# Peptides against a protein of PDB entry 4Z5W: the designs that were tried, part 116

Target 1, 305 residues: chain A of PDB entry 4Z5W
Amino acid sequence: IPDVFLELNKLWYFSAQSNLFNGEMPRSLSNSRSISLLSLRNNTLSGQIYLNCSAMTNLTSLDLASNSFSGSIPSNLPNCLRLKTINFAKIKFIAQIPESFKNFQSLTSLSFSNSSIQNISSALEILQHCQNLKTLVLTLNFQKEELPSVPSLQFKNLKVLIIASCQLRGTVPQWLSNSPSLQLLDLSWNQLSGTIPPWLGSLNSLFYLDLSNNTFIGEIPHSLTSLQSLVSKENAVEEPSPDFPFFKKKNTNAGGLQYNQPSSFPPMIDLSYNSLNGSIWPEFGDLRQLHVLNLKNNNLSGNIP

## One batch from the design tools (peptide; made by RFdiffusion4, then SolubleMPNN)

Design b2_p19_2_s4 (from b2_p19_2, 9 letters changed)
Fold by OpenDDE base, seed 5:
Structure b2_p19_2_s4 (fold): chain B 305 residues (1-305), chain A 19 residues (1-19)
Amino acid sequence: as target 1 above (305 residues)
Amino acid sequence: GPTAPDYSLKDLGILTYEV
């Protein structure tokens, strides 16, 4: 990428995603006063990520995902006072979340999917201080760690939480009950155990629940048949979605389906591939907005309603 | 058994896997 961004003093949006750009990010780009949205996703950019937050006063969205960047996560990003969305998926940092992210009040959406992030306890302890955080994606990190259940953890404005395929141990954490605006929860492909907690049915905005491929036991909580978002079409306030897409893969040979907004996901309850027992509640018929109910590969018995 | 998600995709935003 040429070092010409000083001359581009009106450049608000720079998208150079899905190209073959290599080398380091140009210094003039790291000092751009005009850029609001920067996407360099899916290139071969390298070196350490450095942004001059004192210069980049208009930066609101940063997508550097799927690049060959190395070194530490930039600890100065909280100084980018307008920065709301960060996509650092598939950057192999081999690092912990910086302590400075406790001060990241502008942050609304963060993805570190498949970024070799370590120490989930520290990550969640830090990120809970991001009071405007609505979307958090931590899939494919924290291998074989324990999902912390510390009741003091609070994500008050969290709408989307995805921590899939981490081989996480533990139970469904009680601190999620402090997230009443939660719309999408994916904890699939872990080693989570215990029972599915009844308080999940009190999350009135929860329309997508994936707890599949874990070791959950006991009965399906009857409270899931009363999930308000799945009973009635509530006027979901169109909140601004993150500037990065969501991907869902149905099988190993299929391409990933791209979802531009959390609301583009089908309303779903997936409890498949667990050790759940008991009956299927007839009251699942009350969930008129539900598109997918997946209960396969459990120990369920009785009649299908 | 359940087929593990293929996470080899270049662009992993949020990957949910339907088995």
Scores: peptide ipSAE 0.025, ipTM 0.684, DockQ to the pose 0.195; fails the geometry check
Fold by OpenDDE base, seed 1:
Parts: C-alpha cells; sequence; structure tokens
Structure b2_p19_2_s4 (fold): chain B 305 residues (1-305), chain A 19 residues (1-19)
C-alpha cells in the first residue's frame, strides 16, 4: 500500500480488503486524522500493528483480520477514544490481551478469532471493564485452558459471546448469568463438563445457543423450553451490528454463510455431541420461533415428542 | 466422531461451525 494517505485529508472510509497487499501499513495511514473506518482484511500485510491514536481521532472501526501481522497486540488502542469495532481475527499474536484494555470504554465489538491469544482468565478479567462491550469473539484461542468460573466477572451489556473451539475445560460459568441481554452464546467445541445450568433459560434475549461438542452430562434443563425470545417475537431488539461480518460454516467443504448481524442467525439450540441423558421435553414445541433444534449424539431416551 | 471444523479459509470473520 503506498504511503500517500497524508494527501487524503478527507478520507473517512478506506476499504481495501481481499486484495494482495503486502508489507507494512503505511505510516501516513497509521497517522490519518480523517479515517473513521479502516478495513484491510484478507491481505498479506506484515510487521507490528501500530496506530497513532493521538492522530487517528476519528477512527471508529478497524478491520485488520486475516493478515500476516506479528508481535504484540497494540496496547495503545484504548487511546483511540472513538474506536468501537476491532476485528483482529486470524492475526497470530501469540500474546495476552493488554491490561490497558481495561480502559477501552469506546469498545463495542471485539474479535480475536484464531489469533493465538493466551490466558483466558486474564483476558476476561480485563475485558469485563469494557462497559460498552456487546460483541466478543474469542474462538480458536486459549487452547486447553480452563474457562474461569469466577462469579465476580461481569459483562453486563454483552449480546454476543463466542468462545468456540478452544478445548476449554471447566463448566458453564455462573458469571454469564450477569449478562441478561445475551442474544448469542457459542461455547461449542470445548471440553466443558458438568450439567447445563438452568439459569440459561432465564436469558430472555437468548435466541442462539450452541453448546455442541462438549462433555456435558445430565438432563437438558427444562428452563430452555421457556426461552422468551424463542417463544415470542416481541423481544427481537434490533441493535447496532458490528462492522465485521459473522460467518457460519455447515461443513468443511462449504463456503461460510455470511451474516451481517447477529439477528440474521437462525434461532437455534444446539446441544449435539454431548453426554446428555433423560427425555426430550415436549415443551420444546412452545418455542415457536426456534428454527433449529439439534440434540443428536447424546444419551437421550424416552419418547420423541 | 465429528471432525473439527476447518478454519483454514482465508477470509474468516467471526465463524460458527456446525459439525
Amino acid sequence: as target 1 above (305 residues)
Amino acid sequence: GPTAPDYSLKDLGILTYEV
């Protein structure tokens, strides 16, 4: 990418995603006062990520996903006072989340999907201080770590939490009950154990639940048949979507389906590939908004309702 | 058993996988 952005003093939107750009980010871009949205996703950009937050006063969205950046996560990003959305998916940092992110009050949406992030306990302890955080994606990190169950963790405004494919140990953490606005929860492809907690059914906005491919035991909590968002349409709160897309892949050979907003996901309960027992509750029939109920590969018995 | 999702796609945003 040429170092010409000093001349583009009115540039508020720069999207050059899915190209063949290589090398480092231009210094003029890292110092742009005018840019609000920067997307360089899916290139071959390299080096250390550096943004001059003192200069980049209009930066609201940053998408650097799927690049060859290296080094630490930029600890100065919280100084970008208007920065709301960060997509750092598929950047191999091999790092912990900076402690400075405790001060990241502008942050609303964060993805570190497949970014070699380490220390989930520290990550969650830091990110809970981001009071405006609504979307958090930490998929394919923290390999074989333990999901912290510290009751003091609080994500009060969290709408979307995805921590899939981490091989995480532990149980479904009680601190998630402190997120009453949660709409989408994906904890699939971990090593989570214990029972599925009944308080999940009290999350009145939860329309997408994926707990598949874990080691859960016991019965399906009957409270899941009372998920209010799946009983009635009235609770579909249209909230501002993050500036990055969501993808759902059905199989290894298919292209990912792109979803521009969390609400575009089909209403789903996936509890497949666990060790759940007991019956399928007939009251799942009350979930009139439910599109997908996946209970396959469990130890369920009794009548199919 | 189910195979882990293939996350090797170049342009991956936020992914959920059905396996």
Scores: peptide ipSAE 0.025, ipTM 0.681, DockQ to the pose 0.191; fails the geometry check
Fold by OpenDDE base, seed 4:
Structure b2_p19_2_s4 (fold): chain B 305 residues (1-305), chain A 19 residues (1-19)
Amino acid sequence: as target 1 above (305 residues)
Amino acid sequence: GPTAPDYSLKDLGILTYEV
């Protein structure tokens, strides 16, 4: 990418995603006073990520995902006072979340999916201080770590939590009950154990639940048949979506389906590939907004209602 | 059993795989 952005003093939006750009991010871009939305996703950019937050006073969205950046996570990002959305997916940092992110009050959406992030305990302890954090994606990190169950963790404004494919140990953490606005929870493809907690059914905005491919035991909580967002349409809060897309694959060989908004996900309960027992509750029929109920590959018995 | 999804695709802001 050429170093010409000093001349572009009115440039508000720059998207150069899904190209063949290589080398470092140009210095003039890192100092742009005008840019609000910056996307360089899916290139071959390299070097350290550096942003002059004192200059980049209009920066609201940063997408650098799927690049060959290296080094530390930029600890100065909280100084970008308008920065709301960060996508650092598939950047191999091999790092922990910086302590400075405790002060990241502008942050609303964060993705570190497949970014070689370490220490989930520290990450959650830091990120709970982000009062405006609504979307958190931490998939494919923290390999074989334990998911913290510390009740003091509080994500009051959290809407979307995705921590899939980490081989995480532990149980469904009770601190999630402190997130009453949670709409999407994905903890699939871990090594989570214990029972599915009944308090999940009290999350009145929860329309997408994926707990598949774990080691959960016991019965399906009857409270899941009372998920208010799946009973009635009234709770579909159209909230501002992050500026980065979500991708879901159906099959290993299939292209990922791109979802531009969390609301574009089908209303779903996926509890497949566990060790759940007991019956399928007939009251799942009350979930009139539910599009997908996946209970396959469990130890369920009785009649199909 | 289902194999863990292949996240090798460059653009995946990865949400979970249906296997």
Scores: peptide ipSAE 0.026, ipTM 0.683, DockQ to the pose 0.193; fails the geometry check
Fold by OpenDDE base, seed 3:
Structure b2_p19_2_s4 (fold): chain B 305 residues (1-305), chain A 19 residues (1-19)
Amino acid sequence: as target 1 above (305 residues)
Amino acid sequence: GPTAPDYSLKDLGILTYEV
């Protein structure tokens, strides 16, 4: 990418994703005063991520996903006072979340999917201070760590939480009950154990629940049959989507399905591939908005309602 | 020129991988 952005003093949006760009990010781009949305996703850019937040006063969205960047997560990003959305998916940092992210009040959407992030306890302890954080994606990190259950953790405004494929140990954390606006929860492909907690059914905005491929035991909590978002359409709070799309890949060889908004996900309860027992509740029939109920590969018994 | 890494659609965003 040429170093010509100093002359582009009115540049608001720069999108150059899915090209063949290599080398470092241009210094003039890292100092752009005008740029609001920057996407360089799916290139071969390398080196350290550096942004001059003192210069980049208009930066609101940053997508650097699927590049060959290295080094530390840039700790100065909280100084970009308008920065709302960060996509750092598939950047191999081998790092912890910077402590400076406690001050990241502009942050609304964050993805570190498959970024070799370490220390989930520290990450969640830091990110809980981001009062405007609505979307958090931490899939394919924290390998074999324990999902913290510390009651003091609070994500009050959280709408989307995805921490899949981490081989995480522990239980469904009670602190999630403090997220009454949660719409999408994916904790699939972990080693989570215990029972599925009944308080999940009290999350009135929850329309997508994936707890598949864990080690959950006991009965399906009956309270899941009363999820208000799945009973009636009226509770779908349209919130602004993150600037990055969601992808769901069902098969390693299949293309991922792209979802531009969390609301574009089909309403779903997936509890498959666990050790759940007991009956399938007939009252799942009350979930008129539910598109997918996946209970396969459990120890369920009785009649299929 | 370097072939664009055929980043499967998986790599571009929030991936819930069914691994």
Scores: peptide ipSAE 0.029, ipTM 0.597, DockQ to the pose 0.089; fails the geometry check

Design b2_p19_3_s1 (from b2_p19_3, 11 letters changed)
Fold by OpenDDE base, seed 3:
Structure b2_p19_3_s1 (fold): chain B 305 residues (1-305), chain A 19 residues (1-19)
Amino acid sequence: as target 1 above (305 residues)
Amino acid sequence: GIKPTNLIFVSDELPVLPS
């Protein structure tokens, strides 16, 4: 990418995603005063990520995902006072989340999916201080760590939490009950154990629940048959989606389906590939908005209602 | 039985990923 952005004093949006750009990010771009949205996703950019937050006063969205960046996570990003969305998916940092992110009050959406992030306890302890954080994606990190269950953790405004494919140990954390606005929860492909907690059914905005491919035991909580978002459409609070897309890949398809917003996901309960027992509740029939119910590969018994 | 709805029992899906 040429180093010509100093001349572009009115540049508000720059999207150069899905190209063949290599080398480092241009210094003039890292110092752009005008840019609000920057997307360089799916290139071969390398080196360290550096942004001059003192210059980049209009930066609101940063997408650098699927590049060959290396080094530390930029600890100065909280100084970008308008920065709301960060997509760092598939950047191999091999790092912990910086302590400076405690002060990241502008942050609304963060993805570190498949970024070799370490220490989930520290990550969650830091990120809970981000009062405006609504979307958090931490999939394919924290390999074989324990999911913290510390009751002091609070994500009051959290709408989307995705921590899949981490081989995480532990239980469904009680601190999630403090997230009454939660709409999407994906904890699939972990080593989570214990019972599925009944308080999950009290999350009135929860329309997408994936707990598949874990080691959960006991009965399916009857309270899941009373999820208000799945009973009636009236409770679907449309909130601003993150500026980065989501992808849902079926095992049979080489390509994932792109979803530009969480609300575009089909309403789903996936509890498949666990050790759940007991019956399938007939009251799942009351979930009129539910599109997908996946209970396969459990120890369930009785009649299919 | 479950009331007839648009319920679909789906095959295994990979986790949701941003890119």
Scores: peptide ipSAE 0.025, ipTM 0.570, DockQ to the pose 0.044; fails the geometry check
Fold by OpenDDE base, seed 1:
Structure b2_p19_3_s1 (fold): chain B 305 residues (1-305), chain A 19 residues (1-19)
Amino acid sequence: as target 1 above (305 residues)
Amino acid sequence: GIKPTNLIFVSDELPVLPS
């Protein structure tokens, strides 16, 4: 990318996604006072990510996903006082989340999916201080770590939490009950154990639940048959979407279906590939808004209602 | 049996990815 952004002093939106750009980010771009939306996703950009937050006072959205950046996560990003959305998916940092992110009050949406992030305990302890954080994607990180169950963890405004495919140990953490606005929870493809907690059914906005491919035991909590968002449409709050898309894959070889908003996901309960026992509750019939119920590969018995 | 009109049983869905 040419170093010409100094001349573009009115540039508000720059998107150069899915090109063949290589090398480092131009210094003029990292010092742009005008840019609000920056997306360089799916290129071959390299080097250390550096943004001059004192200069980039209008930066609200940053998408650098699927690039060849290296090194540490930029610890100065919280100084970008208007920065709301960060997509750092598929950037191999091999790092921990910086302590400075405790001060990241502008942050609303964060993705580190498949970014070789380490130390989930530290990550969650830091990110809980981001009071405006609504979307958190940490898929394909923290390999074989323990999902912390510290009751003091609080994500009060969290709406979307995706921590899939981490091989995480532990149980469904009680601190998630402190997120009453949670709409989408994906903890699939981990090594989570214990029972599915009944308090999940008290999350009145939860319309998408994926706990598939874990080691959960016991019965399906009956409280899941009373998830208010799946009983009635009245609680469907249209919320601001993150500036990055989500992808859902049906198989490893298929292209992912792109969803621009979490609300575009079909309402779903996926508890497949566990060790759940007992019956399928007939009261799942009360979930009139439910599109997908996946209970396959469990130890369920009795009659199909 | 369960009577939701739009209920779909799906197999082998992968985790949601942002990119």
Scores: peptide ipSAE 0.022, ipTM 0.607, DockQ to the pose 0.046; fails the geometry check
Fold by OpenDDE base, seed 4:
Structure b2_p19_3_s1 (fold): chain B 305 residues (1-305), chain A 19 residues (1-19)
Amino acid sequence: as target 1 above (305 residues)
Amino acid sequence: GIKPTNLIFVSDELPVLPS
């Protein structure tokens, strides 16, 4: 990418995603005063990520995902006072979340999916201080770590939590009950154990629950048949975020389907590939908004209602 | 196509662990 952005003093949106750009991010781009939305996703950019937050006063969205960046996570990002969305998926940092992120009050959406992030305990302890954090994606990190169950953890405004495919140990953490606005929870493809807690059914905005491919035991909580978002139509109007897409795959070798907002996901309960027992509750029939109920590969018995 | 970034897995997909 050429170093010409100093002359582009009115540039508000720059998207150069899915090209063949290589080398480092241009210095003039890292110092742009006008840019609000920056997407360089899916290139071969390299070097250390550096942004001059004192200059980049209009920066609101940063998508650098699927590049060959290296080094540490930029600790100065909280100084970008308008920065709301960060997509650092598939950047191999091999790092922990910086302590400075405790001060990241503008942050609303963060992805480190498949970014070689370490120390989930520290990450969650830091990120709980982000009072405006609504979307957190930490999939494919923290390999074989233990999911913290510390009740003091609090993500008050969290709407989307995705921590899939980490081989995490532990149980469904009770601190999630402190997130009453939670809409999407994905803890699939871990080594989580214990029972599925009944308090999950009290999350009135929860319309997408994936606990598949774990080691959960016991009965399906009857409270899941009373999930308010699945009984009645939700009024959740979310605006699409083009710089923070979600990707759902059916097969690892297939291209993912792009979703620009969490609300575009089908309402779902997936508890498949566990060791759950007991019956399928007939009251699942009350979940009129539910599109997908996946209970396969468990130890369930009795009649199918 | 667009490379998947923010991945949501389904039950029929085996995760690819980072190297």
Scores: peptide ipSAE 0.024, ipTM 0.624, DockQ to the pose 0.297
Fold by OpenDDE base, seed 2:
Structure b2_p19_3_s1 (fold): chain B 305 residues (1-305), chain A 19 residues (1-19)
Amino acid sequence: as target 1 above (305 residues)
Amino acid sequence: GIKPTNLIFVSDELPVLPS
């Protein structure tokens, strides 16, 4: 990419995604005062990520995903006072979330999917201080770590949480009950154990639940048959709208379907590939908005209602 | 090429049980 962005003093939106750009980000781009939306995803850009947040006063969205950047996560990003959306998916940092992210009050949507992030306990402890955080994607990180269950963790405004395919140990954490606006939860493809907690059925905005491919035991909590968002369309909460797409995959090696918004996901309960027992509740028939119910590959018994 | 991904994993879908 040429270093010519000083002349582009009215540039508001720069999208050069899915090209063959290589080398480092131009210094003039990292110092742009006019740019609001920057997307360079799916290139071969390299080097350390550096943004001059004191200059980039209009930056609201940053997508650098699927590049060859290296080094540390930029600790100065919280100084970009208007920065709401960050997509750092598939950047191999081999790092922890910076402590400075406790001050990231403008942050609404964050993805580190498949970015070699370490220490989930520290990451969640830091990110809980982001009061405006609505979308958090941490898939394919924290390999074989324990999902913290500390009740003091609080994500009050969280709407989308995706922490899939981390081989995480532990249980469904009680601190998620402090997220009453949660709409989408994916904890699939981990090593989570214990029972599915009944309080999940109290999350009135939850329309998409994926707990598949874990080691959950016991009965399906009857409270899941009363999820208000799946019973009726009444009181629809504003949906999160991150500036980055989601990709639904059957596995890590499969092709993925692109979804531009969380709302594009079908209403779903997936509890497949666990060790759940007992019966299928007939009251799942009350979930008139549910599109997908997946209970396969469990130890369920009795009649199919 | 490397596709940008925010992955959400899914199993094979089953239809909702009849009411």
Scores: peptide ipSAE 0.026, ipTM 0.566, DockQ to the pose 0.649

Design b2_p19_3_s2 (from b2_p19_3, 12 letters changed)
Fold by OpenDDE base, seed 2:
Structure b2_p19_3_s2 (fold): chain B 305 residues (1-305), chain A 19 residues (1-19)
Amino acid sequence: as target 1 above (305 residues)
Amino acid sequence: SIKPTNLIYVSDELPVLKK
């Protein structure tokens, strides 16, 4: 990418995604006062990520995902006072979340999907201070770590939490009950154990629950039949979605399906591939908005309602 | 049985979960 962004003093949006750009990010781009949205996703860009946050006063969205960037996560990003959305998916940092992210009050959406992030305890302890954090994607990190159950953790405004395929140990953490606005929870493909907690059914906005491919035991909580978002059409609060798309791989398709917004996911309860026992509750029939109920590969018994 | 790969990612390339 040429180093010409100093002359582009009116450039608000720069999208160069899914090209063949290589080398480092231009220094003039890292100093742009005008850019609000920067997407360089799916290129071969390399080097250390550096942004001059004192210059980049309009930066609201940063998508650098699927590049060959290296080194540490930029600790100065909280100084980008308008920066809301960060997509660092598939950048191999081999790092912890910087302590400076405790001060990241502008942050609304963060993805580190498949970014070799380490220390989930530290990551969650830091990120809980991001009071505006609504979307957190941490899939394919923290390999074989323990999901912290510390009750003091609070993500009050969290709407989307995805921590899939981390081989995480532990239980469904009680601190998630402090996230009453949670709409999408994916903890699939871990080594989570214990029972599915009944308080999950109190998350009235929860329309998408994936606990599949874990080691959960006991009965399905009857409270899941009372998930308000699945009983009735809530007035969809048109909340600002993250500026990055989600991708879901289905076994049937070689490619991932793209979902531009969390609301584009079908309403779902997936508890498949666990060790759950007991009956299927007839009251799952009350979930009139539910599109997918997946209970396969459990130890369930009795009649199918 | 091959466990279904219903993983959500925020990247253009979803990892091939090893069978």
Scores: peptide ipSAE 0.236, ipTM 0.698, DockQ to the pose 0.091
Fold by OpenDDE base, seed 3:
Structure b2_p19_3_s2 (fold): chain B 305 residues (1-305), chain A 19 residues (1-19)
Amino acid sequence: as target 1 above (305 residues)
Amino acid sequence: SIKPTNLIYVSDELPVLKK
């Protein structure tokens, strides 16, 4: 990418996604005062990520995903006072989240999907201080770590939490009960154990629950039949979605389905591939908004209602 | 059989689900 952005003093949006750009990010781009939306996703960019946050005062969205960047996660990003959305998916950092992210008050949406992030305990302890954090995607990190259950963790404004395919140990953490605005929870493809907690049914905005491919035991909590978002069509206030798309891999499709908004996910309860026992509650019939109920490959018994 | 994957991720390329 040429180093010409100094002259582009009115450049608000720069998208150069899915090209063959190589080398480092241009210094003029890293110092752009005008740019609000920057996407360089799906290129071959390399070197260290550096942004001059004192210059980049208008930066609101940063998408650098699927590049060959190296080095540390840039610890100065919290100084980008308007930066809301960060997509660092598929950047192999081999690092922990910087402690400076405790001060990241502008942050609303963060993805480190498949970014070789380590230490989930530190990551969650840091990110809980991001008071405006609504979307957190940490899929394919923290391999074989333990999901912290520390009750002091608080994500008050969290709407989307995705921590799939980490081989995480532990239980469904009680600190998630402190996230009353949670709409989408994906903890699938881990090694989570214990029972599914009844308090999940108290999350009135929760329309998408994936606990599949874990080691959960016991009965399905009856409280899941009372998930308010699945009983009645809440006017889902279209809150501003993250500027990055979600992808969902289904077995049948060679390609992932793209979802531009969390609300584009079909309302779902997936508890498949666990060790759950007991009956299927007839009251799942009350979940009139539910599109997918997946209870496959459990130890459930009795009649199918 | 590869278990059905409903993996949500944020990337242009499908992650190879590690078994």
Scores: peptide ipSAE 0.308, ipTM 0.714, DockQ to the pose 0.086
Fold by OpenDDE base, seed 4:
Structure b2_p19_3_s2 (fold): chain B 305 residues (1-305), chain A 19 residues (1-19)
Amino acid sequence: as target 1 above (305 residues)
Amino acid sequence: SIKPTNLIYVSDELPVLKK
C-alpha cells in the first residue's frame, strides 16, 4: 500500500479487503485524521500494528483481520476515543489482552477469533470494564484453559458472546446471568461439563444458543421452552451491529456463509453432541420463532413430540 | 460421520476443526 494518505485529507472510508497487499501499514495511514472506517482484512500485511490515536481522531472501525501482523496487541488503542469496532481475527499475537483495555469506553465490538490470545481469566476481568461492549468474539483461543465462573464478572450490555473451539473446561458460568440483553451465545466445541443451567431461559433476548459439542449432562432445562425471543416476535431493535462479518460453516468441506449482522443468524437452539438425557419437551412447540432445534447425538429418550 | 462444525468465525477462512 503506497504512503500517500497525507494528501487524502477527506478520506472517510478506506476498504482494501481481500487483495494481495503485503508489507507494513503506511505511516500516513496510521496518522490519518479523516479516516473513520479502515478495513485491510484478508491481505498479507506484516510488521507491528501501530496507530497514532492522537492523529486518528475520527477512527470508529478497524478491521485488520486475516493478515500477517506480528508483535503485541497495541496497548494505545483505548486512546482512539471514537474507536468502536475492532476485528483482529487470525492475527497471531501470542499475547494477553492489554490492561489498558479496562479504559476502552468507546469499544462496542471486539474480535480476537483465532489470534493466539492467552489467559481467558485476565481477558474477561479486563473486558468487563468496557461498559459499552456489546459483541465479544474470542473463538479459537485459550486452548485447554478453564472458563472462569467468578460471580463478580459483569458484562451488563453484552449482546453477542462467542467463545467456541477453545477446548475450555468448566461449566456454563453464572456471571452470564448478569447479561440480560444477551442475544447470541456460542460456547460450542469446548470441554464444558455439568448441567445446562435453568437461568438461561430467563435471558429474554436470547434467540441463538449453541452449546453443541461439549460434555453437558442431565435434562434439557424446561425453561428453554419459554425463551421470550423465540415465543413472540419481539421487535428486534435494529441495534448497531459490528462493522465486521461473521462466518458460519456447517460442514468442513462446505463454503462458509457470511452474515453481516448478528440478527442475520437464524433463531436456534443447538444442544447436539452432548450427554443430555430425559425427554424432548412438547413445549418446544411454543417456540414459534425457532428455525433450528438440534438435539442430535445425546442420550435423549421417550417419545418425539 | 463428519461432526457438523457450527463455528461462528470472524474471518474469510473458517478453521476446519479436525476432531
Scores: peptide ipSAE 0.066, ipTM 0.663, DockQ to the pose 0.093; fails the geometry check
Fold by OpenDDE base, seed 5:
Order: structure tokens, then C-alpha cells, then sequence
Structure b2_p19_3_s2 (fold): chain B 305 residues (1-305), chain A 19 residues (1-19)
């Protein structure tokens, strides 16, 4: 990318994703006063990520995902006082989340999917201080760590939590009960154990639940038949979605489906590939908005209602 | 008759087919 952004003093959006750009991010771009949305996703950019937050006073969205950047996560990003959305998916940092992110009050959406992030306990302890955080994606990190169950963890405004494919141990963490606005939960492809907690059915906004490919035991909580978002069409106010897409893969080798918003996901309960027992509750018939119920590969018995 | 669906990888971009 040429170093010409000083001349582009009126540039509000720079969208250059899915190209063949290589080398470092231009210094003039890192100092742009005008840019609000910067997307360089899916290129071959390299070097350190550096942004001059004192210059980049209009920056609201940053997408650098799927690049060859190296080094640490930029600790100065919280100084970008208008920065709401960050997509750092597929950047191989091999790092922990910076302590400075405790001060990241502008942050609403964060993805580190497949970014070699370490220490989930530290990550969640830091990110709970981000009071405006609504979307958190941590898929394909924290390999074989334990999902912290510390009840003091609080993500009050969290709407989307995705921590899939981490081989995480532990149980469904009770601190998620402190997130009453949760709409989408994906903890699939972990080593989570214990029972599915009944309090999940109290999450009135939860329309998408994926707990598949874990080691859950016991019965399906009857409270899941009372998920209000799946019983009635509440007028889901179109809430501001993250400026980065979501991708759903069927298999490791299958093409992913792109979802531009959390609302684009089908209403779903997936409990497949566990060790759940007991019956299928007839009251799943009350979930009139449910598109997908996946209970395959469990130890369920009785009649299919 | 319940229809099954599959795993989400958020922000796991499809490789753009490199020409």
C-alpha cells in the first residue's frame, strides 16, 4: 500500500480487504486524522501493528484480520477514544490481551478468532472492564486451558459470546448469568463437562445456543423450553452489529457461510455430540421461533414428540 | 421432524481463492 494518505485528508472510509497487499501498513495511514473505518482484512500485510491514536481521532472501526502481522497486540489502542470495533482474527500474535484494554471504554466488538491468544483467565478479567463490550469472539485460542468460573466476572452488556474450538475444560460458567442481554452463545467444540445449567433458560434474549461437541451429562434443562426469544417474536430492535462478519463452517474442509449480523443466524439450540440422557421435552413445541433443534449423538431415550 | 445445523467459526474468513 503506498504511503500517500497524507494527501487523502478527506478519506473517511478505506476498504481494501481481500486483495494482495503486502509489506507494512503505511505510516501516513497510521496517522490519518480523517479515517473512521479502516479495513485491510485478508491481505498479506506484515510487521508490527502501529496506530497513532493521537492522530487517528476519527477511527471507529479497525479490521486487520487475516494478515501476516507479527509482534504484540498494540497496547495503545484504548487511546483511540472512538474505536468501537476491532477485528484481529487470524493474526498470529502468540500473546495475552494487554492490561491497557481495561481502559477500553469505546470498545463494543472484539474478535481475536484464531489469533494464538493465551491465558483466558487474564483475557476475561481484563475485558470485563470494557463496559460497552457487546460482541466477543475468542474462537480457536486458549488451547486446553480452563474456562474460568469466577462468579465475580461481569459482562453486563454482552450480546454475543463465541469461544468455540478451544478444547477448554470446566463447566458452563455461572458468571454468564450476569449477562441478561446475551443473544448468541457458542461454546461448541470444547471439553466442557457437568450438566447444562437451568439458568440458561432465564436468558430471555438468547435465540442461538451452541453447546455441541462437549462432554455434558444429565438431562436437557426443561427451562430451555421457556426461552422467551424462541417462544415469541419480540420486535428485535436492530441493534448496532459489529463491523466484521461472522463465519459458520459445517466441517473443517467445508466452505463457511458468512453472516453479516448476529440476527442473520437461524434461531437454534444445538446440544449434539454430548452425553445427555433422558427424554426430549414435548414443550420444545412451544418454541415457535426455533428453526433448528439439534440433539443428535447423545444418550437420549423415549419418544420423539 | 427436527432439522440439524452446524458449527460457527466467527471471523474465520473463507480463503479468497488466490488466483
Amino acid sequence: as target 1 above (305 residues)
Amino acid sequence: SIKPTNLIYVSDELPVLKK
Scores: peptide ipSAE 0.038, ipTM 0.577, DockQ to the pose 0.081

